# Peptides against a protein of PDB entry 5B16, part 59

Target 1, 136 residues: chain A of PDB entry 5B16
Amino acid sequence: TPSRINHNERLEFLGDAVVEFLTSVHLYYLFPSLEEGGLATYRTAIVQNQHLAMLAKKLELDRFMLYAHGPDLCRESDLRHAMANCFEALIGAVYLEGSLEEAKQLFGRLLFNDPDLREVWLNYPLHPLQLQEPNT
Target 2, 136 residues: chain A of PDB entry 5B16 as posed
Amino acid sequence: TPSRINHNERLEFLGDAVVEFLTSVHLYYLFPSLEEGGLATYRTAIVQNQHLAMLAKKLELDRFMLYAHGPDLCRESDLRHAMANCFQALIGAVYLEGSLEEAKQLFGRLLFNDPDLREVWLNYPLHPLQLQEPNT

## One batch from the design tools (peptide; made by RFdiffusion4, then SolubleMPNN)

Design b2_p17_8_s3 (from b2_p17_8, 8 letters changed)
Fold by OpenDDE base, seed 5:
Structure b2_p17_8_s3 (fold): chain B 136 residues (1-136), chain A 17 residues (1-17)
Amino acid sequence: as target 1 above (136 residues)
Amino acid sequence: SVDEILAQLEEELRKLA
């Protein structure tokens, strides 16, 4: 059996892919006339550690990290990186134990505080995520 | 910056709302 660290790294690996995929799919369908460079710019902004750490803060992962790993996370950059990794692992776990739809809902809920924007992101236009989900 | 890009994204999404 893998160590807890190894397990978290594997979940992070999976979660990174899920976040990347969901972001890509939503941007692709929401902005059909946007060139690849524009899509990539939005995706980079959404999935980079700085932003994922902000999403993680909404789940109070910062408080969790300081409680569990305080001595090792004295610098903001270290905390941000750890929070982003933990967020990815969380998304990976949601996908693994739940579904892509559940991961989509959680991620979308955190992306926007404005419920109107959240609705657009999640539901307009209809995204065929089920067709893109690998066999599990 | 990241914040500026995300703000632009929200503006574009508002156009679709």
Scores: peptide ipSAE 0.684, ipTM 0.955, DockQ to the pose 0.861
Fold by OpenDDE base, seed 2:
Structure b2_p17_8_s3 (fold): chain B 136 residues (1-136), chain A 17 residues (1-17)
Amino acid sequence: as target 1 above (136 residues)
Amino acid sequence: SVDEILAQLEEELRKLA
């Protein structure tokens, strides 16, 4: 329905900001001596459609997308773009219905298959509002 | 490339582990 499409686009808009923010914050604290250009390079790699689509694949969103939108996603680039957008919408929904902490945890779990790397990522930073953050 | 940059990121994260 048109309403669902609009809702998804709004969630994507929100999720894009959340993904960007979480990525930026973690990189900022993980690499306190890295110049802006280096931080931006890592952020770009993490948040671009190609990578977000890879994360979406871990959630098997490709199966969902092909089921729901197969006729419109016959091209690999179209599927990748749609999966990235869907991933952003998912993160947006998690933030909206849950919390930034929940979005952080989900995003961090998907970013790295190596549990040790997950722990390093998720342990940075100590968010100032971590103990005070309410559920949305 | 994305893969190369992400690989570098993981290498840097390993140094922090």
Scores: peptide ipSAE 0.682, ipTM 0.954, DockQ to the pose 0.822
Fold by OpenDDE base, seed 3:
Structure b2_p17_8_s3 (fold): chain B 136 residues (1-136), chain A 17 residues (1-17)
Amino acid sequence: as target 1 above (136 residues)
Amino acid sequence: SVDEILAQLEEELRKLA
């Protein structure tokens, strides 16, 4: 329905911003001496469709997409773009219905399979005051 | 490539662990 399409596109719009924001913030604080070009390079790699589709695959969105939209997703590139968009919509929904923190946690869990890397990504101070008040 | 850049990122994160 038109309303469903509009809703999904709006969620993608929101999710795109959330993913980019979270990525930017984490990179900024993780690498305080890295120049803008380096930060941008990492961000581009993390948020581009190819990588987001890989994250979406961890949620088994490929199975869902092929079941629901298989005839329209016969090409790998089409499936990749669709999964990336769907992933953005999911992150947007998590932020909308939950919180930025919940979106952060979900995104971080998917970014790295290594628990040690997850911990570094998720728990590295994102604000100077977090050193004093980590749970605020 | 994406994989190479992400691998470099993981290496840098590992240094922070």
Scores: peptide ipSAE 0.685, ipTM 0.955, DockQ to the pose 0.871
Fold by OpenDDE base, seed 4:
Formats: sequence, structure tokens, C-alpha cells
Structure b2_p17_8_s3 (fold): chain B 136 residues (1-136), chain A 17 residues (1-17)
Amino acid sequence: as target 1 above (136 residues)
Amino acid sequence: SVDEILAQLEEELRKLA
């Protein structure tokens, strides 16, 4: 329905910002001596549609997407874009209904299959104000 | 490529582990 589509687009809008923010903050603190260009390169790789679609696949959103929108997704690039958008909407929903911490945990768990890398990403010291989550 | 950049990221993170 149009209402559902609009709701998803709004969640995507929010999720895009959350993903961008979390990625930026973690990279910034993990690599204090890395120049802006390097930070931007990593961020771009993490948040671009191709990568977010891979994260979405870990949640089996591809199966859901094909079930719901198969006829409209005849191209691989279209499916990837849709999956990325759906992933952003999911993160947006987690932030909206839960917290930034919950969004951080979900995103971090999906970013790395290696538990050691996951731990580094999720537990690296951040600024105290960043640890204080705002109310949604 | 994206995969190569992400692989480099993981390598850098391993140095912090």
C-alpha cells in the first residue's frame, strides 16, 4: 500500500543517517591517525548499497524481498538497491523503537563474522557523550 | 574494489585486537 511504502521510505531516511553516523563514529575513534581520505574510503565501502545488501542477505531479507517484490526486481542492481534500502529501514526501525545502542549492536554484529573483529568494533572506547544515548 | 577495501579494514582491525 502507499502508506506502507511511505512508512518504509521514512524509516530508510532515518536508518541512512544512523548507519552513516555509527560508521563515522567508530572509524573516527578506531583510527585516530588516519587521514580524512582514508576514513571516507572505509565509510564509503561500509555504507554503499552493495555492502548493505550483503548485510541484508545475512538477515535473509533477499527472500522476503523476492517474495514481496519479485516482479519489480528483475535486475541484480535493482535487487541490491532494494535490499540496501530495506536494511536501512530496518536499522531505522530498530533505532526508532529501541535505541541507538541496539542499532549499534545489530549493525556491528552483521559487519563482522569474526568475533574478535566484532569485539574491537563494538567495544572500542568512544567519547563519553557518545556513550550517553539520547531518547528516541 | 569494495571487497578489497573491507579486507584492508579487517586487517587494520586485527592490529587493534
Scores: peptide ipSAE 0.684, ipTM 0.955, DockQ to the pose 0.858

## One batch from the design tools (peptide; made by RFdiffusion4, then SolubleMPNN)

Design b2_p18_1_s1 (from b2_p18_1, 8 letters changed)
Fold by OpenDDE base, seed 1:
Structure b2_p18_1_s1 (fold): chain B 136 residues (1-136), chain A 18 residues (1-18)
Amino acid sequence: as target 1 above (136 residues)
Amino acid sequence: REELLQKVKEFLDELVKK
């Protein structure tokens, strides 16, 4: 069995993929006329460490980080990176022990504070052309 | 709905600026 640290790293790896996938899928359906470059730009902005750390703060993961690592995370950039990793591990764990749907719901709740925008993000209608796509 | 999509876009545009 892996150590706790190794387990977290594996969960981070999984969570990174889940966050990337969910972000990509939602952007693809929400903006059917947006070119690849625009989709990639939004994806990068959503999954960057600075933003994921902000989402992690909503879950008060900063309190955990300060308790567990304290002085080792005195720099803002170090704390931000660690919080982003912790957030990825959490999403990975939710996917692993729950489901992709549960990960989707959690990520959406954190991404948008506005319930109307959250609803649009989580429950997007499929475009008529997208309905014909094999990978829907 | 178009208004909501525009607001989502504006939200994302702000994230891009960060």
Scores: peptide ipSAE 0.686, ipTM 0.952, DockQ to the pose 0.861
Fold by OpenDDE base, seed 5:
Structure b2_p18_1_s1 (fold): chain B 136 residues (1-136), chain A 18 residues (1-18)
Amino acid sequence: as target 1 above (136 residues)
Amino acid sequence: REELLQKVKEFLDELVKK
């Protein structure tokens, strides 16, 4: 349905911003001495279609996509792009209907399989130098 | 913390290579 497609596009728009924001914030706190270029490089790697599609696969969105749109997603790049978009829409929906915290938790759980690394990502203890900076 | 941060960095470095 065209209406559903349009709605998903709007959710994707929102989700893209949420994923970008969460990624940026966590990288900023985790690596206080990393320059902007390095932060941007990591952010790009995290939010690239290939990686988001991988995260989507953990939610078995690939099965959903192939079931619903298999004939239209024969090319690997098309499937990857569609899965990334679907993932963004999902995050957007979680934020919209839930909260930023819920989106953060979901994204973190998918981003890291290692629970110790996940906790570091989610909680990102403040660096001593960051403690000296004003809260903005 | 430093050890875990290093592992996170290694994880991200691998993502950059992809």
Scores: peptide ipSAE 0.680, ipTM 0.950, DockQ to the pose 0.847
Fold by OpenDDE base, seed 2:
Formats: sequence, structure tokens, C-alpha cells
Structure b2_p18_1_s1 (fold): chain B 136 residues (1-136), chain A 18 residues (1-18)
Amino acid sequence: as target 1 above (136 residues)
Amino acid sequence: REELLQKVKEFLDELVKK
């Protein structure tokens, strides 16, 4: 059995992939006419440490981190990085112990505070161009 | 829905700026 640290790192590894995958899928469907560069730009913005740390803060993971690891997180950049990693590990755990759908719902809920925008993100309408290529 | 999609785009554009 791996150590707790190793386990968290493994969950982070998995969560990183899940977050990136979910982000990619939703962007792809929401913006069917957006070029790859634009999609990549949005994805980068969504999964960057400062943004994931912000999402983590909504779950009050900052309080958890400071409580458990405060002395090691004296710098803002270190805290942000740790928060982002913790968020990824959480998503990884939700996926592993729950489902991709649960991870999707959690991520969407945190991504958008506005329920109408959240609904669009989670339940995107089919675009006419996508209908022309049903296998995409 | 188009209006909401535009708002999503605006939200993402703001994230890009940060």
C-alpha cells in the first residue's frame, strides 16, 4: 500500500487528466467553430494553477491546507500550487470513487456561480455544424 | 441560449486575461 503522500500524488495525476479531459470536451462542444488555438487558450486559462486554486477556495481547501501544512505554504505561489494540486486530487478521488459524471457535475458547479451559465456548460445545445457531423 | 453562450464566452475571456 502506498503512503498517504504517494496516494495523494497519484490522485492528483488522475485528477489532472480528468480536469483537462472534461474541460476539453465541454469547450469542444460549446464552441464548434473555434479553432484549436482558441480552444487551447481557454483550456489553459481554466486549468491554470491560479484558477484551480480559486475553485479550491470555494471548497475552503485553503483553510484545510493552512491548517495541515501552513508552515510549508508561507509563499502565495506555493499555496496556490498546493491548492491546485489538492483540487486535482479531489477531482481524481471523485472520479475514482464515484464517476466521471459526478466529477463533471462538481467541476461545473464550481466553475460557474451563475446557474444559467452552469446549465449551458453542463448541458450544451447541439450546434448545426455538429449535427452535420454526428460522429464528432 | 445564444445569449447565455455569449456570456459563457465572456466569462472565459476574462479568465484568459487573468
Scores: peptide ipSAE 0.683, ipTM 0.951, DockQ to the pose 0.905
Fold by OpenDDE base, seed 4:
Structure b2_p18_1_s1 (fold): chain B 136 residues (1-136), chain A 18 residues (1-18)
Amino acid sequence: as target 1 above (136 residues)
Amino acid sequence: REELLQKVKEFLDELVKK
């Protein structure tokens, strides 16, 4: 069996893709008139380490990281980076052990504290042009 | 719902600034 470190890195790899995918899909549907550059800008903002670390903090991963890796995380920037990676690994694990839907729900729940905004993010209306591309 | 979409956009705009 792989080491815990290797497993976490693999989960992080998977989670990175899942977060990227979910973000891309939701942005695409939410903003049907937004050009690629704008979509990419929003995606970057959502998936950047700084933001993912904030989401990780909602799961108290900061306490976990300090407990498990405190000596290696003396700097705030180091902690943020580690938290972001850990968050990705968590999403990867949720996808792996659960489903994309579960990952979607968790991610959406963390993205928006406001339940109304969360609902819009999770249950976006499909634009008529988007309906013509059902496999998107 | 458009108002909510706008609020989502505003949220994201603020996120971009960070």
Scores: peptide ipSAE 0.684, ipTM 0.952, DockQ to the pose 0.912

Design b2_p18_1_s2 (from b2_p18_1, 8 letters changed)
Fold by OpenDDE base, seed 5:
Structure b2_p18_1_s2 (fold): chain B 136 residues (1-136), chain A 18 residues (1-18)
Amino acid sequence: as target 1 above (136 residues)
Amino acid sequence: REELLKKVLEYLDKLVAE
């Protein structure tokens, strides 16, 4: 069996893809008039380490990381990177053990503290310009 | 909904600026 580190890296790999996918899908549907460059820019911003680390902080992963790996995280940038990786691994685990829906819900809850914004993000109605495009 | 979308965009723009 793979080591715990290898397993965590595999979960991170999976979680990275899930976060990327969910972000892409939601941006695509929420902003039908936004060009590819804009979509890519916002996606990059959402999935960047700094932002994912901020989301991870809401789960108190910072306290966990400092407790478990404090001596190795002397720089804030190292902590952010580690937290982002841990967050991805967590999302990967949620997807693996649960479902894409559960991963989506968790991600959405963390993205927006405002319940109205969260609702728009998670349960967006189809835009009129998207009516002729199937939502599969 | 438009106001909510605007707020989402504001959030995203803030992230881009960071």
Scores: peptide ipSAE 0.673, ipTM 0.951, DockQ to the pose 0.832
Fold by OpenDDE base, seed 4:
Structure b2_p18_1_s2 (fold): chain B 136 residues (1-136), chain A 18 residues (1-18)
Amino acid sequence: as target 1 above (136 residues)
Amino acid sequence: REELLKKVLEYLDKLVAE
């Protein structure tokens, strides 16, 4: 039986791919006129440790991490890195035990507190039709 | 929707700038 650390690392590996995939797909459909360079730049920005750590804070993972691993996370940079990894592991777990859709929904909910922006982000495949809708 | 998309882009641009 793998250790908890090993399990978390594996989940992180999976979660990293899921976050990358979801981000890529949503950007691709949401911005059909955006060039590859822009897509890549935004993807990098979304999945960077600093941003994922920010999302993790919304789940109070910072408090959790300090509680569980405080001695090893005295520096903010260390905490951010750990939170980002933990966030990836969480997304990986949601995908593994749930579905890609559930991971998508969770990720979207954390990306945008604004329900309208969230809806725009989550409903990427309907972009052309949604552009024609009022109040969007 | 265009306004919402702009707001999304603004958010993303801020992330890039960080």
Scores: peptide ipSAE 0.673, ipTM 0.948, DockQ to the pose 0.813; fails the geometry check
Fold by OpenDDE base, seed 1:
Structure b2_p18_1_s2 (fold): chain B 136 residues (1-136), chain A 18 residues (1-18)
Amino acid sequence: as target 1 above (136 residues)
Amino acid sequence: REELLKKVLEYLDKLVAE
């Protein structure tokens, strides 16, 4: 039986892959004309520690970290890194206990506060043969 | 939808700039 630390690290490993995959898939479909370099750049930006830490703050993980690990997180960069790791572990847990769809929904909700942007992110663009919405 | 995609790109560009 793995320790709690080992379990969290394993969840982080899984969550990292899930976040990377979801990000890749959504970027790929949303921007069909974007070259690989652009896709990679945006993916990197989305999954970087600073951004994931920001998403983690929406879940109040910063408060948790300061409460549980405050003495070890004296630097902002250390806190960001820890929050990013914790966020990945959380996504990993959601995927593990739930589904990829549930992880997708959670990730999308955190990425965009604007419901219209969230909808665009979560739902791929219409096929060229389908009628486009005029105001979207 | 194009306008919304533009806003998504704006958000992503902001992240890249950070």
Scores: peptide ipSAE 0.676, ipTM 0.951, DockQ to the pose 0.843; fails the geometry check
Fold by OpenDDE base, seed 2:
Structure b2_p18_1_s2 (fold): chain B 136 residues (1-136), chain A 18 residues (1-18)
Amino acid sequence: as target 1 above (136 residues)
Amino acid sequence: REELLKKVLEYLDKLVAE
């Protein structure tokens, strides 16, 4: 329905901001010596449609999109864009109905399949921990 | 931990290259 479409677009709007914010925060704390240009470059890479679509695929949103909107998604680029938007809407919904922490956890789980890397992302390094585990 | 950070950067660099 038009109302559901509008609601999804609103969630997408919110989710876009949440994804951008979370990405910015984690990059900022993970890489304290990285210049703004580098931070911005990595942020752009993380939030680009291609990457978000890849994350969405891990949740099998591609199957959902094809089921719900198949006729309108004739090209891979169209599907990718739609999946990215859907992913943003999902994050927006998680934030809205849950919390920023829950959105953060979900986003982190999808970003890294490796649990060690995931932990580093979610729990940005502190100076003492870096000294204790210099080679990890 | 520094090695893990390097791996995170490697992942990010791959994204930039795409």
Scores: peptide ipSAE 0.673, ipTM 0.949, DockQ to the pose 0.835; fails the geometry check

Design b2_p18_1_s3 (from b2_p18_1, 11 letters changed)
Fold by OpenDDE base, seed 1:
Structure b2_p18_1_s3 (fold): chain B 136 residues (1-136), chain A 18 residues (1-18)
Amino acid sequence: as target 1 above (136 residues)
Amino acid sequence: RQELLDKLRAYLDKLVAE
């Protein structure tokens, strides 16, 4: 229904901001000597539709999209775009109904299959008042 | 810790190159 579509678009709008914000904050603190251009380059790579679609596939959103909208997703680019939007809407919903922390945890867990990278991303101090991690 | 950050950066560089 149009109302459901509008709701999803609103969630996507929110999720887009949350994903970009979380990415920005983590990159900012993880790489304190990296210039703005480098930070922006990494952010772009992380939040671009191609990458978000890959994350969405980990949640098997592709199966859902093909089931619900198969005829409209004949091209890979269309599917990728739709999956990225759906992923953003999901993150938006998690933030809206849960918390930023929950959105952070979900996003971080999906970003990396490597447990070392996941750990450093999720547990790196993101605020000056947070506990310092052991140097490894 | 620095080794993990280097690993992360290498991963991100690869992601940018894709």
Scores: peptide ipSAE 0.669, ipTM 0.947, DockQ to the pose 0.870; fails the geometry check
Fold by OpenDDE base, seed 5:
Structure b2_p18_1_s3 (fold): chain B 136 residues (1-136), chain A 18 residues (1-18)
Amino acid sequence: as target 1 above (136 residues)
Amino acid sequence: RQELLDKLRAYLDKLVAE
């Protein structure tokens, strides 16, 4: 049986892929005229450790990390990296035990505090066969 | 919805700049 550490690292591995995938899919369909470089730039900004750590803070993972690993996280950059990894592991767990849809919903909710941005991110048609809504 | 997309684009541009 794998150790808890190994299990968390595996979840992080999975979560990293899920976050990148969801981000890629949404950007791809939301901005059909944006070139690959622009898509990649937005994706990088969304999935970078600094940003994921910010999302993790919304779940109070910072408090958890400081409680559990405070002595090892003296540097702010170390905390950010750890929080980002923990966030990825969480998304991985949600996907594993739930579904991609649940991971998408959680991720989308955390990405935006603005309900309008959250709505367009989560509800914009992400498949060619889906009917488009009127421009608003 | 285009207005919301523009708003989203602006948000992402800001995110890139940070």
Scores: peptide ipSAE 0.670, ipTM 0.947, DockQ to the pose 0.898; fails the geometry check
Fold by OpenDDE base, seed 2:
Structure b2_p18_1_s3 (fold): chain B 136 residues (1-136), chain A 18 residues (1-18)
Amino acid sequence: as target 1 above (136 residues)
Amino acid sequence: RQELLDKLRAYLDKLVAE
């Protein structure tokens, strides 16, 4: 429905900001000696449509998109763009109905298949009680 | 911890290069 489409676009708007924010925060704390240009470069790579579409594929959103909007997504580039937007809407919805922490956890779990990288990403900034953990 | 950060950095560098 038109109302549902408009609502989804609003969620995309919110989700885009959340993804950008979470990415920025984590990079900022993870790499305290990295200059702004380097931080921005990593952020761009993480939040670009191609990468977000890859994350969306892990949730099989591609199958959903083809089911719901197949006739409009004949080109792979169109599908990637739509999947990226859908992923943003999902993160926006998780933030809206849940919390920033829940959005952070979901995003972090999808960013990395490697559990070690997932853990180091999600644990920054370190909680004071986590400062006693072994160096890795 | 530093080892994991180095690994993460390498991963991100690869992502930038893609």
Scores: peptide ipSAE 0.671, ipTM 0.948, DockQ to the pose 0.883; fails the geometry check
Fold by OpenDDE base, seed 4:
Structure b2_p18_1_s3 (fold): chain B 136 residues (1-136), chain A 18 residues (1-18)
Amino acid sequence: as target 1 above (136 residues)
Amino acid sequence: RQELLDKLRAYLDKLVAE
């Protein structure tokens, strides 16, 4: 049986890919006229450690990390990095034990506090059989 | 919907700027 550390690292690996994929897909469909450079710029901003750490804070992972790893997280930058990794592991776990849809929903809910932005984000990509939202 | 997309883009632009 792998160590918990090893398991977390594997989950981070998976979660990193899931976050990257979901972000890429949503941006691709949300902004069909945006060039690759713009898409990549938005993706980078969304998935960078600083931002993921902010999302992690919404789950109070900062308190969790300080409780579990306080001595190693004396600097704010260290805490952010650890929180980002933990967030990736969480998304990886949700995908692994649940589904991509569940990971998508969780990620989307955390990305936006604004319910309108959350809704528009989560509705992409759209399946052909899905009803379109009214023009807003 | 376009209004929401514009709002989203503005949000993302702000995120990029941070």
Scores: peptide ipSAE 0.675, ipTM 0.948, DockQ to the pose 0.843; fails the geometry check

Design b2_p18_1_s4 (from b2_p18_1, 8 letters changed)
Fold by OpenDDE base, seed 2:
Formats: sequence, C-alpha cells, structure tokens
Structure b2_p18_1_s4 (fold): chain B 136 residues (1-136), chain A 18 residues (1-18)
Amino acid sequence: as target 1 above (136 residues)
Amino acid sequence: REELLKKVKEFLDKLVKE
C-alpha cells in the first residue's frame, strides 16, 4: 500500500493526463480550422500552473493547502504549484473513482463561469467540415 | 452559436495573455 504522498502523486500523474486530454479534445472540436500551433497555445494556457491554481481556488483548495501545509507554502510560486498539483490530483481522483464524463463536467464547470460558454465548451456541435469527415 | 464561439475564443485569448 502506497503512502498518502505517493498516492497523491500518482493521482496527480493521472490527472495531468486527463486534464491534458480533455483540453485537447475540446479545443480540437471547438476550433476545427485552428492550426496546431494555435491549439497548443490555448492548451498550454489552460493547463498552466497559474490557471489550474485559479481553478483550484474556486474549490477553495487554497484554504485546504494553507491549513494543511501552510508552513511549506510561504512563497507564491510554491503555493501556485501545489495548488495546480492538487487540482490535477482531484481530477485524477474523479476520473479514477467516477468517470471521464464526470471529470469533463467538473473541469468545464470550473473553466467557465458563464453557463452559455460552458455549454458550448461541454456540448459542442460538430462543424460542417467535421461532418464531412466523420472519422476525424 | 458563432457568437458564443467568438466569446470562448476571446476568453482563451485573454487567458493566453495572462
């Protein structure tokens, strides 16, 4: 049985992949005419520590982190990194114990405060060009 | 829908600049 720390690191590893995957898929479908470089730029922005930490803050994970690990998180960059890791671990746990769909819904809910934009992100219709190439 | 996509893109563009 792995230690709690090891378990969290493993969940983070899994969550990192899930966040990366979900982000990639949604960007790919939402922007069918956007070149790879543009897709990669958006993906990087979405999954960067600063942004994931912001999403984590919406769940008040900052309060949790400061409560549990405050002395070790005296620097802003350290807190941000820890928050991002914690967010990834959370997504990993949701995927592991729930489903990819649940992870998708949680991520989308946090990504967009605007419900209309969230709906577009989560439930995107296929672009006409994508309909012409259904296997892509 | 196109307007919403535009807004999503604007959101992401802002995120890139942060």
Scores: peptide ipSAE 0.689, ipTM 0.953, DockQ to the pose 0.911
Fold by OpenDDE base, seed 4:
Structure b2_p18_1_s4 (fold): chain B 136 residues (1-136), chain A 18 residues (1-18)
Amino acid sequence: as target 1 above (136 residues)
Amino acid sequence: REELLKKVKEFLDKLVKE
């Protein structure tokens, strides 16, 4: 069996893709008139380490990281980076052990504290032009 | 719902500036 470190890195790899995918899909449907550059800008903002670390903090991963890796995380920037990676690994694990839907729900729940905004993010209406591309 | 979409956009705009 792979080491815990290797497993976490693999989960991070998977989670990175899942977060990127979910973010891309939701942005695409939510903003049908937004050009690629705008979509990419929002995606970057959502998936950047700083933001993912903030989401990780909502799961108290900061306490976990300090407990498990405290000596290696003396700087706040190091902690943020580690938290972001850990968050990706968590999403990867949720996808792996659960489903994309579960990952989507968790991610959406963390993205928005406001339940109304969360609902819009998770349950967006499909634009008529988007309906012509059902496999998107 | 359009108002909510606007608020989502505003949220994202703020996120971009961070």
Scores: peptide ipSAE 0.688, ipTM 0.953, DockQ to the pose 0.918
Fold by OpenDDE base, seed 1:
Structure b2_p18_1_s4 (fold): chain B 136 residues (1-136), chain A 18 residues (1-18)
Amino acid sequence: as target 1 above (136 residues)
Amino acid sequence: REELLKKVKEFLDKLVKE
């Protein structure tokens, strides 16, 4: 329905901001000596439609898209864009109905398959006096 | 932890090249 479409667009708007914010914060803390240009480059790579669509595929959102909009998404670029939007709407909904922490956890789980890298991403670098595993 | 950060960077570098 038109009302549902409008709601999804609003959620996409919110989700876009949440993904951008989380990405920015994590990059900022993970790479304290990286210049703004480098931070922006990584952020762009993380939040670009192609990557978000890949994350969406991990949630099998492509199955939903093909079921609901298959005839309208014949081109790969169209499907990618739609999946990215759907992913943003999902993150927006998680933030809206849950919390920023829940959105952070979900995004981190999808971003990294490796649990050790995921932990580093989700948990900012420790204070120098708190380092217990220097080689990790 | 430094080694893991290096691997995170390598992961991100790959994303940039895609």
Scores: peptide ipSAE 0.688, ipTM 0.951, DockQ to the pose 0.888; fails the geometry check
Fold by OpenDDE base, seed 5:
Structure b2_p18_1_s4 (fold): chain B 136 residues (1-136), chain A 18 residues (1-18)
Amino acid sequence: as target 1 above (136 residues)
Amino acid sequence: REELLKKVKEFLDKLVKE
């Protein structure tokens, strides 16, 4: 029987892929004329530990982490990394127990505070050129 | 849509600089 830590590591593994995938898909559709390098740059910025930790803070995971692991997370970088991992594990769990759609909705709600920008992110219209592609 | 996309891009540009 795996420990809770091992289980979280597995969920983190899954969540990392889900966050990466969702980010990639939404960027791809939102910016049809942006080259791969630009897409990759935005993706990196979205999924970097610092940003994911910020999203985790919106869920008050920092309070949870400090309460449960405060003595082990004295350094800012350690806390940030742990929060990012915890966020990934959470997304992984939402996907596992729920659906990709639920993970998408949660991630989008946290990503954008502005409801109009959030709506564009979550429900992007297909670009005319994308409509011409067979696998859109 | 273009205006909103511009704002999304500005948001992302800010993230890149962080």
Scores: peptide ipSAE 0.684, ipTM 0.952, DockQ to the pose 0.854

